# Peptides against a protein of PDB entry 2YKT, part 161

Target 1, 231 residues: chain A of PDB entry 2YKT
Amino acid sequence: SRSEEMHRLTENVYKTIMEQFNPSLRNFIAMGKNYEKALAGVTYAAKGYFDALVKMGELASESQGSKELGDVLFQMAEVHRQIQNQLEEMLKSFHNELLTQLEQKVELDSRYLSAALKKYQTEQRSKGDALDKCQAELKKLRKKSQGSKNPQKYSDKELQYIDAISNKQGELENYVSDGYKTALTEERRRFCFLVEKQCAVAKNSAAYHSKGKELLAQKLPLWQQACADPS

## One batch from the design tools (peptide; made by RFdiffusion4, then SolubleMPNN)

Design b2_p20_4_s3 (from b2_p20_4, 11 letters changed)
Fold by OpenDDE base, seed 4:
Structure b2_p20_4_s3 (fold): chain B 231 residues (1-231), chain A 20 residues (1-20)
Amino acid sequence: as target 1 above (231 residues)
Amino acid sequence: MEKQIKETLEELKKSLEKLE
């Protein structure tokens, strides 16, 4: 029946979220944490490298013939520091606005979805059972009427059961239909949340890349000319 | 360098638009 098919579809949506989406999201979060850790490692290693570059700049500043190159080396390190600060801000956003929030939601979602599905199933079954009962009673009434010397006695009751069955059937169909729409909305909400959080990360990443590009584009010509044009 | 970057970005943008 239409209601049975819609019921199956509804349950399948919940199952897909619980058995496919949520596990995949947990994996996504885990991969994100690994990525964050790697980037943090890069940050740490870069700090050591550019601190060493500063030391080279100090030595140049102490020289008699290379003082201006000391300033260049310091500028290189400073630009790196600024770029690194942007990366750290991006990573902070990545952690706090994406990973943490997704982790919090996915941990709570299993319980929520289980309860939602159970509620739907319970109500669907209740409505189905009520319908079945009315159908069974109508069948019994018809059997009694066929065996009776006065079938007209049961005509009013038969009409009442027919109306009740029609109403209950309609109610069941509407409930299942609404249930399906609700389930699809739940699924869409989860994808939308992921997309929105990823967009926030993307904006911060764009800012990081833009700042790096601007700083390097501004300074690189100066640095390239430093040895060719001694002061 | 800046020019090359801009050109590459523009090409990428065009490619992305074709995927939409």
Scores: peptide ipSAE 0.000, ipTM 0.273, DockQ to the pose 0.018
Fold by OpenDDE base, seed 5:
Structure b2_p20_4_s3 (fold): chain B 231 residues (1-231), chain A 20 residues (1-20)
Amino acid sequence: as target 1 above (231 residues)
Amino acid sequence: MEKQIKETLEELKKSLEKLE
């Protein structure tokens, strides 16, 4: 029936969230933590590289013929430091605004969804059982009427059961329909939360890339001319 | 939008497979 199909769809939405979405989100969080760790590792390794570059700049500054190249090498290292500062800010946001918040949501969600599904199932079953009972009583009444010498005696009661069945059927259909809408809303809310948090991370990443681009675009032409234009 | 998102996701999946 339509109500049964809608009921199955409703349950499947909850099951999809619990069995597919939430596990996938946990994996996403885990991969995010791995990515964060790798970026931290890159930052550390890069620091060593550019510290070594500073040493080369110091040597140039101590030379009699390459002093201006020392300044260039120092500028390269300083630009890197500024870019790394922006990366650290991005990583902080990535951790605090995405990973931590998603982890908190996933941890709370299992119990919440289980309770919501159980509540829906209990009420759906209650309404279904009440409908089945009325249908059974009507069937029983009709059997009595067919065997009676006075069928008109049962006519009013039959009409009452028909009306009750119609009302209960409508109530069940409405409840299941509302349940399905609620379930879909719960699913959408979770995706929207993920999208919004990822958008915040994307904005921070854009800021990081823009800062790096601006700094390098400003300095790179000067650095490229340093050897051709000795001071 | 849903159709566009699905298409974009499929394109991204193909691109990722080529990189692996």
Scores: peptide ipSAE 0.000, ipTM 0.330, DockQ to the pose 0.027
Fold by OpenDDE base, seed 3:
Structure b2_p20_4_s3 (fold): chain B 231 residues (1-231), chain A 20 residues (1-20)
Amino acid sequence: as target 1 above (231 residues)
Amino acid sequence: MEKQIKETLEELKKSLEKLE
């Protein structure tokens, strides 16, 4: 029946969220944590590299013929430091605004969805059982009427059951329909939340890339002239 | 693809931890 089909669809939506979306989201969070750790590691390793570059700059500054190149090397290291500071800021946002919030949501969601599904199933079953009961009573009444010498005695009651069945069928269909819409809304809300959090990360990432681009674009011409234009 | 990414990240994580 239409109601049975829609009921199955509704349950499948909840099942998809619980068995596919939420586990995938947990994996996404785990991958995000790994990515964060890797970027933090890159920052640490880069610090060592550019600290060594500073040392080379110090040596240049102490030389007789390469003093001005010392300043260039120092500037290169400083620009890197500023870029890395921006990256660290982005990482903090990545952790606090995306990973932590997603983790909190996914941990709470299992209980919520289970309860929501159970509530839906209980009410759906209750309405279904009530409908079945009315149908069974009508069938029983019809059998009794067929065996009676006065079938007209049961005509009013038969009409009452027919009306009750019609009403209960309508109520069941409406309930299941609303349930399906609710389930789809719950699914969409979760995807939207992910998209919104990812947008926040994207904004912070854009700031990081913009800062790096600006700093390098400003300084690179100067650095490129350093060897060709000794002072 | 997902398996490859996961493996790569885990390997990188371990390598970076050794560097720290």
Scores: peptide ipSAE 0.000, ipTM 0.305, DockQ to the pose 0.021
Fold by OpenDDE base, seed 2:
Structure b2_p20_4_s3 (fold): chain B 231 residues (1-231), chain A 20 residues (1-20)
Amino acid sequence: as target 1 above (231 residues)
Amino acid sequence: MEKQIKETLEELKKSLEKLE
């Protein structure tokens, strides 16, 4: 029946969220944590590299013929330090605004969805059972009427059951239809949440990239000329 | 808008495949 098909669709939406979306989201969070860890490693390694660059700058500053290049090397190290600081800020945002929030949501969601599905199933079954009961009673009444010497006696009751069945069928169909819409809305809400959080990360990432571009664009011409213009 | 997003995602997927 139409209601049965819609019921199956509704259950499938909940199952898809619980069995496909949520596990995939957990994996996404795990991969995000791995990515964060790797970038933190980059930050640490970069510190060592640029500290070594500073040391080279110190040597240049102590030289008789390359003193001005010391300042250039210091500037290079400082700019990269600033870029790295921006990366760290982006990582904080990545952790706090995406990973943590997604983790909190996915942890709570399993219980919520299970309860929501169970509630829907219980009510759907209740309405279905009530409908089936009325149908069964009508069938019994019709059998009784066929065996009776006065079938007209049961005509009013038959009409009442027909009306009841019609009403209950309509209620069941409406309930299942609403249930399906609700389930789809729940699914969409979860995807929207992910998109919104990813947008926040993208914004912060853009800030990191912009800062790096600006700093390097500002200083690179100066650095490129340093060897050509000995002081 | 939804269609445009889907198209963009498909293009991105193709681009990623080329990088692999």
Scores: peptide ipSAE 0.000, ipTM 0.336, DockQ to the pose 0.028

Design b2_p20_4_s4 (from b2_p20_4, 12 letters changed)
Fold by OpenDDE base, seed 4:
Structure b2_p20_4_s4 (fold): chain B 231 residues (1-231), chain A 20 residues (1-20)
Amino acid sequence: as target 1 above (231 residues)
Amino acid sequence: MEEQIKKTLEELKKSLEKME
């Protein structure tokens, strides 16, 4: 029946979220944490490298013939510092606005979805059982009427059961239909949340890349000419 | 962001109703 098919589809949506989406999301979060850790490692290693570059700049500043190159080396290190600050801001956003929030949601979601599915199943079964009962009673009534010398005695009751069955059938169909819409909405909400959080991270990443490009484009010509210019 | 999600979900609901 239409209601049975819709019921099956509804349960399948919940199963897909619980058995496919949520595990995949947990894996996504884990991969994100690994990526964050690697980027943090890059940040730490870069700090050591550019601190060493500053030391070279200090030595140049102490020289008699290379003082201006000391300033160039300091500028290189400073630009790196600014770029690194943008990266750190991006990583902070990545952690706090994406990973943490997704982790909090996915940990609570299993219990929530299980309860939602159980509630739906319980109510669906209740409505189905009530319908079945009315159908069974109508069948019993019809059997009694066929065996009776006065079938007209049961005509009013038969009409009442027919109306009740029609109403209960409609109610069941509507409930299952609404259940399916609700399930699809739950699924879409989760994807939308992921997309929107990822968009926020993407915006911050774009800012990082833009700032880096801007700073380097501004300074690189100056640095390239430094050795050609007289002291 | 949350408002945009709500709007999207509302649109989805309307679309689902039309498919029935």
Scores: peptide ipSAE 0.018, ipTM 0.474, DockQ to the pose 0.067
Fold by OpenDDE base, seed 1:
Structure b2_p20_4_s4 (fold): chain B 231 residues (1-231), chain A 20 residues (1-20)
Amino acid sequence: as target 1 above (231 residues)
Amino acid sequence: MEEQIKKTLEELKKSLEKME
């Protein structure tokens, strides 16, 4: 029946969230933590590289013929430091605005969804059983009427059961329909939350990239001409 | 993939520590 099909669809939505979405989200969080750690590693490695560049700048500053190139090398290292600071801010946001919040949500979600599904199933079954009972009683009444010398005696009661069945059928259909809409809303809410958090990360990442581009665009022309200028 | 990333990070960390 339509009601039974919609009931199965409703249960499948909850099962998909619990068995596919939530595990995938946990994996996403784990991959995010790995990515964060890798970027921290890059930060550390970059520090060593640009510290070594500063050392080269010191040597140039101590030279007799390359003193001005020392300043250029120091500027290059300083721009790196500023870019690195932006990266650290991005990483902090990545951790606090995405990973932490997703981790909190996914932990709470398992218990919530299990309870929600159980509540839906219990109420759906209760309504279904009540409907089945009324249908069974009507069937019994009709059998009794068929064997009776006065079938008209049961006509009013038959009409009452027919009306009750119609009402219970309608209630069940409405309940299952509302349940399906609720389940789809729960699923959509979770995807929307992920999208919104990822948008925040994207904004912070854009700020990091734009700052780097700005700083390099400002200084690169100066650095490119440094070797052409006499000391 | 996760295990590969972990391994790479550990190798990088060890390499950096040796250079310091």
Scores: peptide ipSAE 0.000, ipTM 0.292, DockQ to the pose 0.017; fails the geometry check
Fold by OpenDDE base, seed 5:
Structure b2_p20_4_s4 (fold): chain B 231 residues (1-231), chain A 20 residues (1-20)
Amino acid sequence: as target 1 above (231 residues)
Amino acid sequence: MEEQIKKTLEELKKSLEKME
């Protein structure tokens, strides 16, 4: 029936969130933590590389013929430091605004969804059982009427059961329909939360890339001319 | 727009598989 199909769809939405979405989100969080760790590792390794570059700049500055190249090498290291500062800010946001918040949501969600599904199932079953009972009583009444010498005696009661069945059927259909809408809203809310948090991270990442681009675009032409234009 | 998103996701998935 339409109500049964809608009921199955409703349950499937909850099951999809609990069995597919939430596990996938946990994996996403885990992969995010791994990515964060790798970026931290890159930052550390890069620091060593550019510290070594500073040493080369110091040597150039101590030379009699390459002093200006020392300044260039120092500028390269300083630009890197500024870019890394922006990366650290991005990583902080990535951790605090995405990973931590998603982890908190996933942890709370299992119990919440289980309770919501159980509540829906209990009420759906209650309404279904009440409908079945009325249908059974009507069937019983009709059997009595067919065996009676006075069928008109049961006509009013038959009409009452028909009306009750119609009302209960409508109530069940409405409840299941509302349940389905609620379930879809719950699913959409979770995706929207993920999208919004990822958008915030994307904005921070854009800021990081823009800062790096600006700094390098400003300095790179000067650095490229340093050997051709000795001071 | 949804169809465009689906196509883009499939293309990205295929690209990632090729990189692995």
Scores: peptide ipSAE 0.000, ipTM 0.337, DockQ to the pose 0.026
Fold by OpenDDE base, seed 2:
Structure b2_p20_4_s4 (fold): chain B 231 residues (1-231), chain A 20 residues (1-20)
Amino acid sequence: as target 1 above (231 residues)
Amino acid sequence: MEEQIKKTLEELKKSLEKME
């Protein structure tokens, strides 16, 4: 029946969220944590590299003929330090605004969805059972009427059951239809949440990239000329 | 706009597959 098909569709939406979306989201969070860890490793390694660059700058500053290049090397190290600081800020945002929040949501969601599905199933079954009961009673009444010497006696009751069945069928169809819409809305809400959080991360990432571009664009011409213009 | 987004995502997916 139409209601049975819609019921199956509704259950499938909940199952898809619980069995496909949520596990995939957990994996996404795990991969995000791995990515964060790798970038933290980059930050640490970069510190060593630029500290070594500073040391080269110190040596240049102590030289008789390359003193001005010491300042250039210091500036190079400082700019990269600033870029790295921006990366760290982006990582904090990535952790706090995306990973943590997604983790909190996915942890709570399993219980919520299970309860929501169970509630829907219980009510759907209740309405279905009530409908089936009325149908069964009508069938019994019809059998009784066929065996009776006065079938007209049962005509009013038959009409009442027909009306009841029609009403209950309509209620069941409406309930299942609404259930399906609700389930789809729940699914969409979860995807929207992910998109919104990813947008926030993208914004912060853009800030990191913009800062790096700005700093390097400002200083690179100066650094490129340093060897050509000995002081 | 939605269709363009879908197309872009598909292209991106293909590009990622080539990088693997």
Scores: peptide ipSAE 0.000, ipTM 0.343, DockQ to the pose 0.026

Design b2_p20_5_s1 (from b2_p20_5, 13 letters changed)
Fold by OpenDDE base, seed 4:
Structure b2_p20_5_s1 (fold): chain B 231 residues (1-231), chain A 20 residues (1-20)
Amino acid sequence: as target 1 above (231 residues)
Amino acid sequence: SLEEKIAEIRKEREEYGELR
């Protein structure tokens, strides 16, 4: 029946969230943590590289013929430091505004969804059982009427059951339909939350990239000219 | 809207005989 099919659809939405979405989200969070760790590692490794570059700059500064190149190398290291600071800020936001919040949500969601599904199932079954009962009573009445010498005696009662069945069927259909809408809303809310958090990450990432681009664009022409213009 | 999408899905399933 339509109601049964819609009911199955409703249940499947909840099951999809619990069995597909939430596990996938947990994996996403785990991958995010791995990515964060890797970026932290990059930060540390980069520091070592640019510290070594500073050392080269110091040597240049001590040179009689390459003093100006020392300043260039120092500037390169300083720009890197500023870019790295921006990356660290991005990573903090990535951790606090995305990973932590997603983790909090996914851990609470299983119990919530289970309860919501159970509530829906209980009420759906209750309405279904009431409908089935009325249908069964009508069937019994019709059998009784068919065997009676006075079938007209049962006509009014038959009509009452027909009306009751119609009303209960409509009520069940409406309830299941609303349940389906609710379930889809729950699913959408979770995707929207993910999208919104990713938007925040994207903004922070854009800031990081913008800062890097700005700093390098400002300095790179100067650095490129340094060897062409010996002091 | 979500409601419209639900209605569309329902209609499609009815047309294909998936809802009985």
Scores: peptide ipSAE 0.006, ipTM 0.343, DockQ to the pose 0.039; fails the geometry check
Fold by OpenDDE base, seed 5:
Structure b2_p20_5_s1 (fold): chain B 231 residues (1-231), chain A 20 residues (1-20)
Amino acid sequence: as target 1 above (231 residues)
Amino acid sequence: SLEEKIAEIRKEREEYGELR
């Protein structure tokens, strides 16, 4: 029946969230943590590299003929420090605004969805059973009427059952329809939350890249000409 | 039909901005 098929669709939405979306989201969070760790590792490794560059700058500054190049090397290291500070800020936001919040939500969601599905199933079954009962009673009444010498005796009761069946059928269809709408809304809400949080990450990432580009663009022409300048 | 009901639900969601 139409209502049965829509009921199955509704249940499948809830099952898809619980069995596909939520596990995938947990994996996404795990991959995010790995990515964060790797970026932290990059920051650490970069520090060593640019500390070594500072050492080269110190040597240049001690040189009689290359003192100005020492300043250039120090500036290169300082720009890197500023870029790394921006990266660290981005990582903090990535952790606090994306990973932590997603983790909190996914842990709470399993219980919520299970309860929501159970509530829907219980009410759907209750309405279905009530409809089936009325249909069965009407069938029994019709059989009794066909065997009776006075069928008119049962006409009023038959009408009452027909009306009751019609009403219960309508209620069941409406309930299942609303249930499906609700389920789809729940699914969309979860995807929207993910998209919104990922947008925040994208904004932070853009800020990091913009800052780096700005700093390097400002200094690079100066650095490129440093060797052409007389000592 | 089931298809009509689904279409109706989608339309309602669009009207309320839920599918935008």
Scores: peptide ipSAE 0.006, ipTM 0.378, DockQ to the pose 0.052
Fold by OpenDDE base, seed 3:
Structure b2_p20_5_s1 (fold): chain B 231 residues (1-231), chain A 20 residues (1-20)
Amino acid sequence: as target 1 above (231 residues)
Amino acid sequence: SLEEKIAEIRKEREEYGELR
């Protein structure tokens, strides 16, 4: 029946969220943590590299013929420091505003969805059972009427059952229809949440890239001419 | 719209202390 098919669709939406979306989201969070760790590793490795660059700058500053190049090397390291600070801020936001929040939501959602599905199923079944009962009673009544010498005695009651069946059928269909819409909305809500959080990541990432571009663009011309200038 | 429905459901869930 139409209601049965729609019921199956509704259950499938909840099932998809619980068995596909949420596990995938957990994996996404795990991959995010891995990515964060890797970026932290980059930060650490970069620090070592630019610390070594500073050492080269110190040597230049101590030389008789390359003193000005020392300042250039120091500036290069300083720009790196500023870019790195921006990266650290981005990572902090990535952790606190994306990963942590997603993790909290996905864990809470498991219990919530289970309860929501159960509630829907219980109510759907209740309405279905009530409908079935009325249909069964009508069938019994018709059987009695068929065997009766006075079938008119049951005519009013038959009409009452017919009306009840019609009403209950409509109620069931409406309930299942609303349930399906609700389920789809729940699914969309979760995707929207992910999109919104990822937008925040994108904004933070843009800030990081912008800062790096700005600083390097400002200083690079100066650095490029340093070797051409006489000591 | 579906977006409006989401907003409404979110509001309801907040009011009832349900998952946001």
Scores: peptide ipSAE 0.017, ipTM 0.462, DockQ to the pose 0.178; fails the geometry check
Fold by OpenDDE base, seed 1:
Structure b2_p20_5_s1 (fold): chain B 231 residues (1-231), chain A 20 residues (1-20)
Amino acid sequence: as target 1 above (231 residues)
Amino acid sequence: SLEEKIAEIRKEREEYGELR
C-alpha cells in the first residue's frame, strides 16, 4: 500500500543517517584532525628552515662584500613569519569552528535519532493497528449480515465502520507522509550544517593564501634585483 | 521542494506498480 511504502522509505532515511552518514562524519572528523596535526608539523619544520635562513643572513651581514644580501635574507624570513602567523589563525578556526562543533553534534545525534525513529514507529504502529481493527470489525459485520434474514438491520453500523476506516486511513497516510518529510528535513539539515562549516573554513583558507600572495608579490621584485646591484 | 519530491517518488512507484 501507499502508506506501507512511505513508511519503509521513512525508516530507510533514518537508517541511512545513523548507519551511513554519522559513521562517515566521524571519519571525516578524524581525517580533519590528522590534517590539522600534519599542518602543525609543517609549521614547526618551516620554523627550523627559516631560522637557519636567518643564520645565513647574519653571515652575509658580517661579510665584506655581501652585506646588503643579509637584509634580503632577513626580509625573506620575516615574510615567512607573517605567513605562518596567518596559518596558525586558520588552524585555530579549523579546530574551533569545524572539528569541535561537528564532534559535539555527531555524539549527541545517535540518541536523538534513535528516539525520533522509535517515536515515529510507535505512533505509526498505533494508527495502523487501529485501522486494522476497524477493517476486521467491518468484515465480521458483513459476514453476520449475509447470514441474517434482515440484512438492513446492520446497514447503519456498516456505514459507521466505512466512515471510520476512511478517516483512519487518511490519518495514517498523512502521518506517514509528514514523517517522511520530517526525516528528509533531518537529513538535509545535517548536510547543510556540514556545508556551512566547510564554507567558514574555506573563507579562512582563502585569507591565508591571499595574505601570503600579497606579501610575496610586494617583496619578490626587490629580492630578485638584489644580486644585480653592486656590493 | 520536499513535497514535490515526495509526490514525484509516489508517482514513480505507482507507474512501476510498487505501491501497496
Scores: peptide ipSAE 0.007, ipTM 0.335, DockQ to the pose 0.033; fails the geometry check

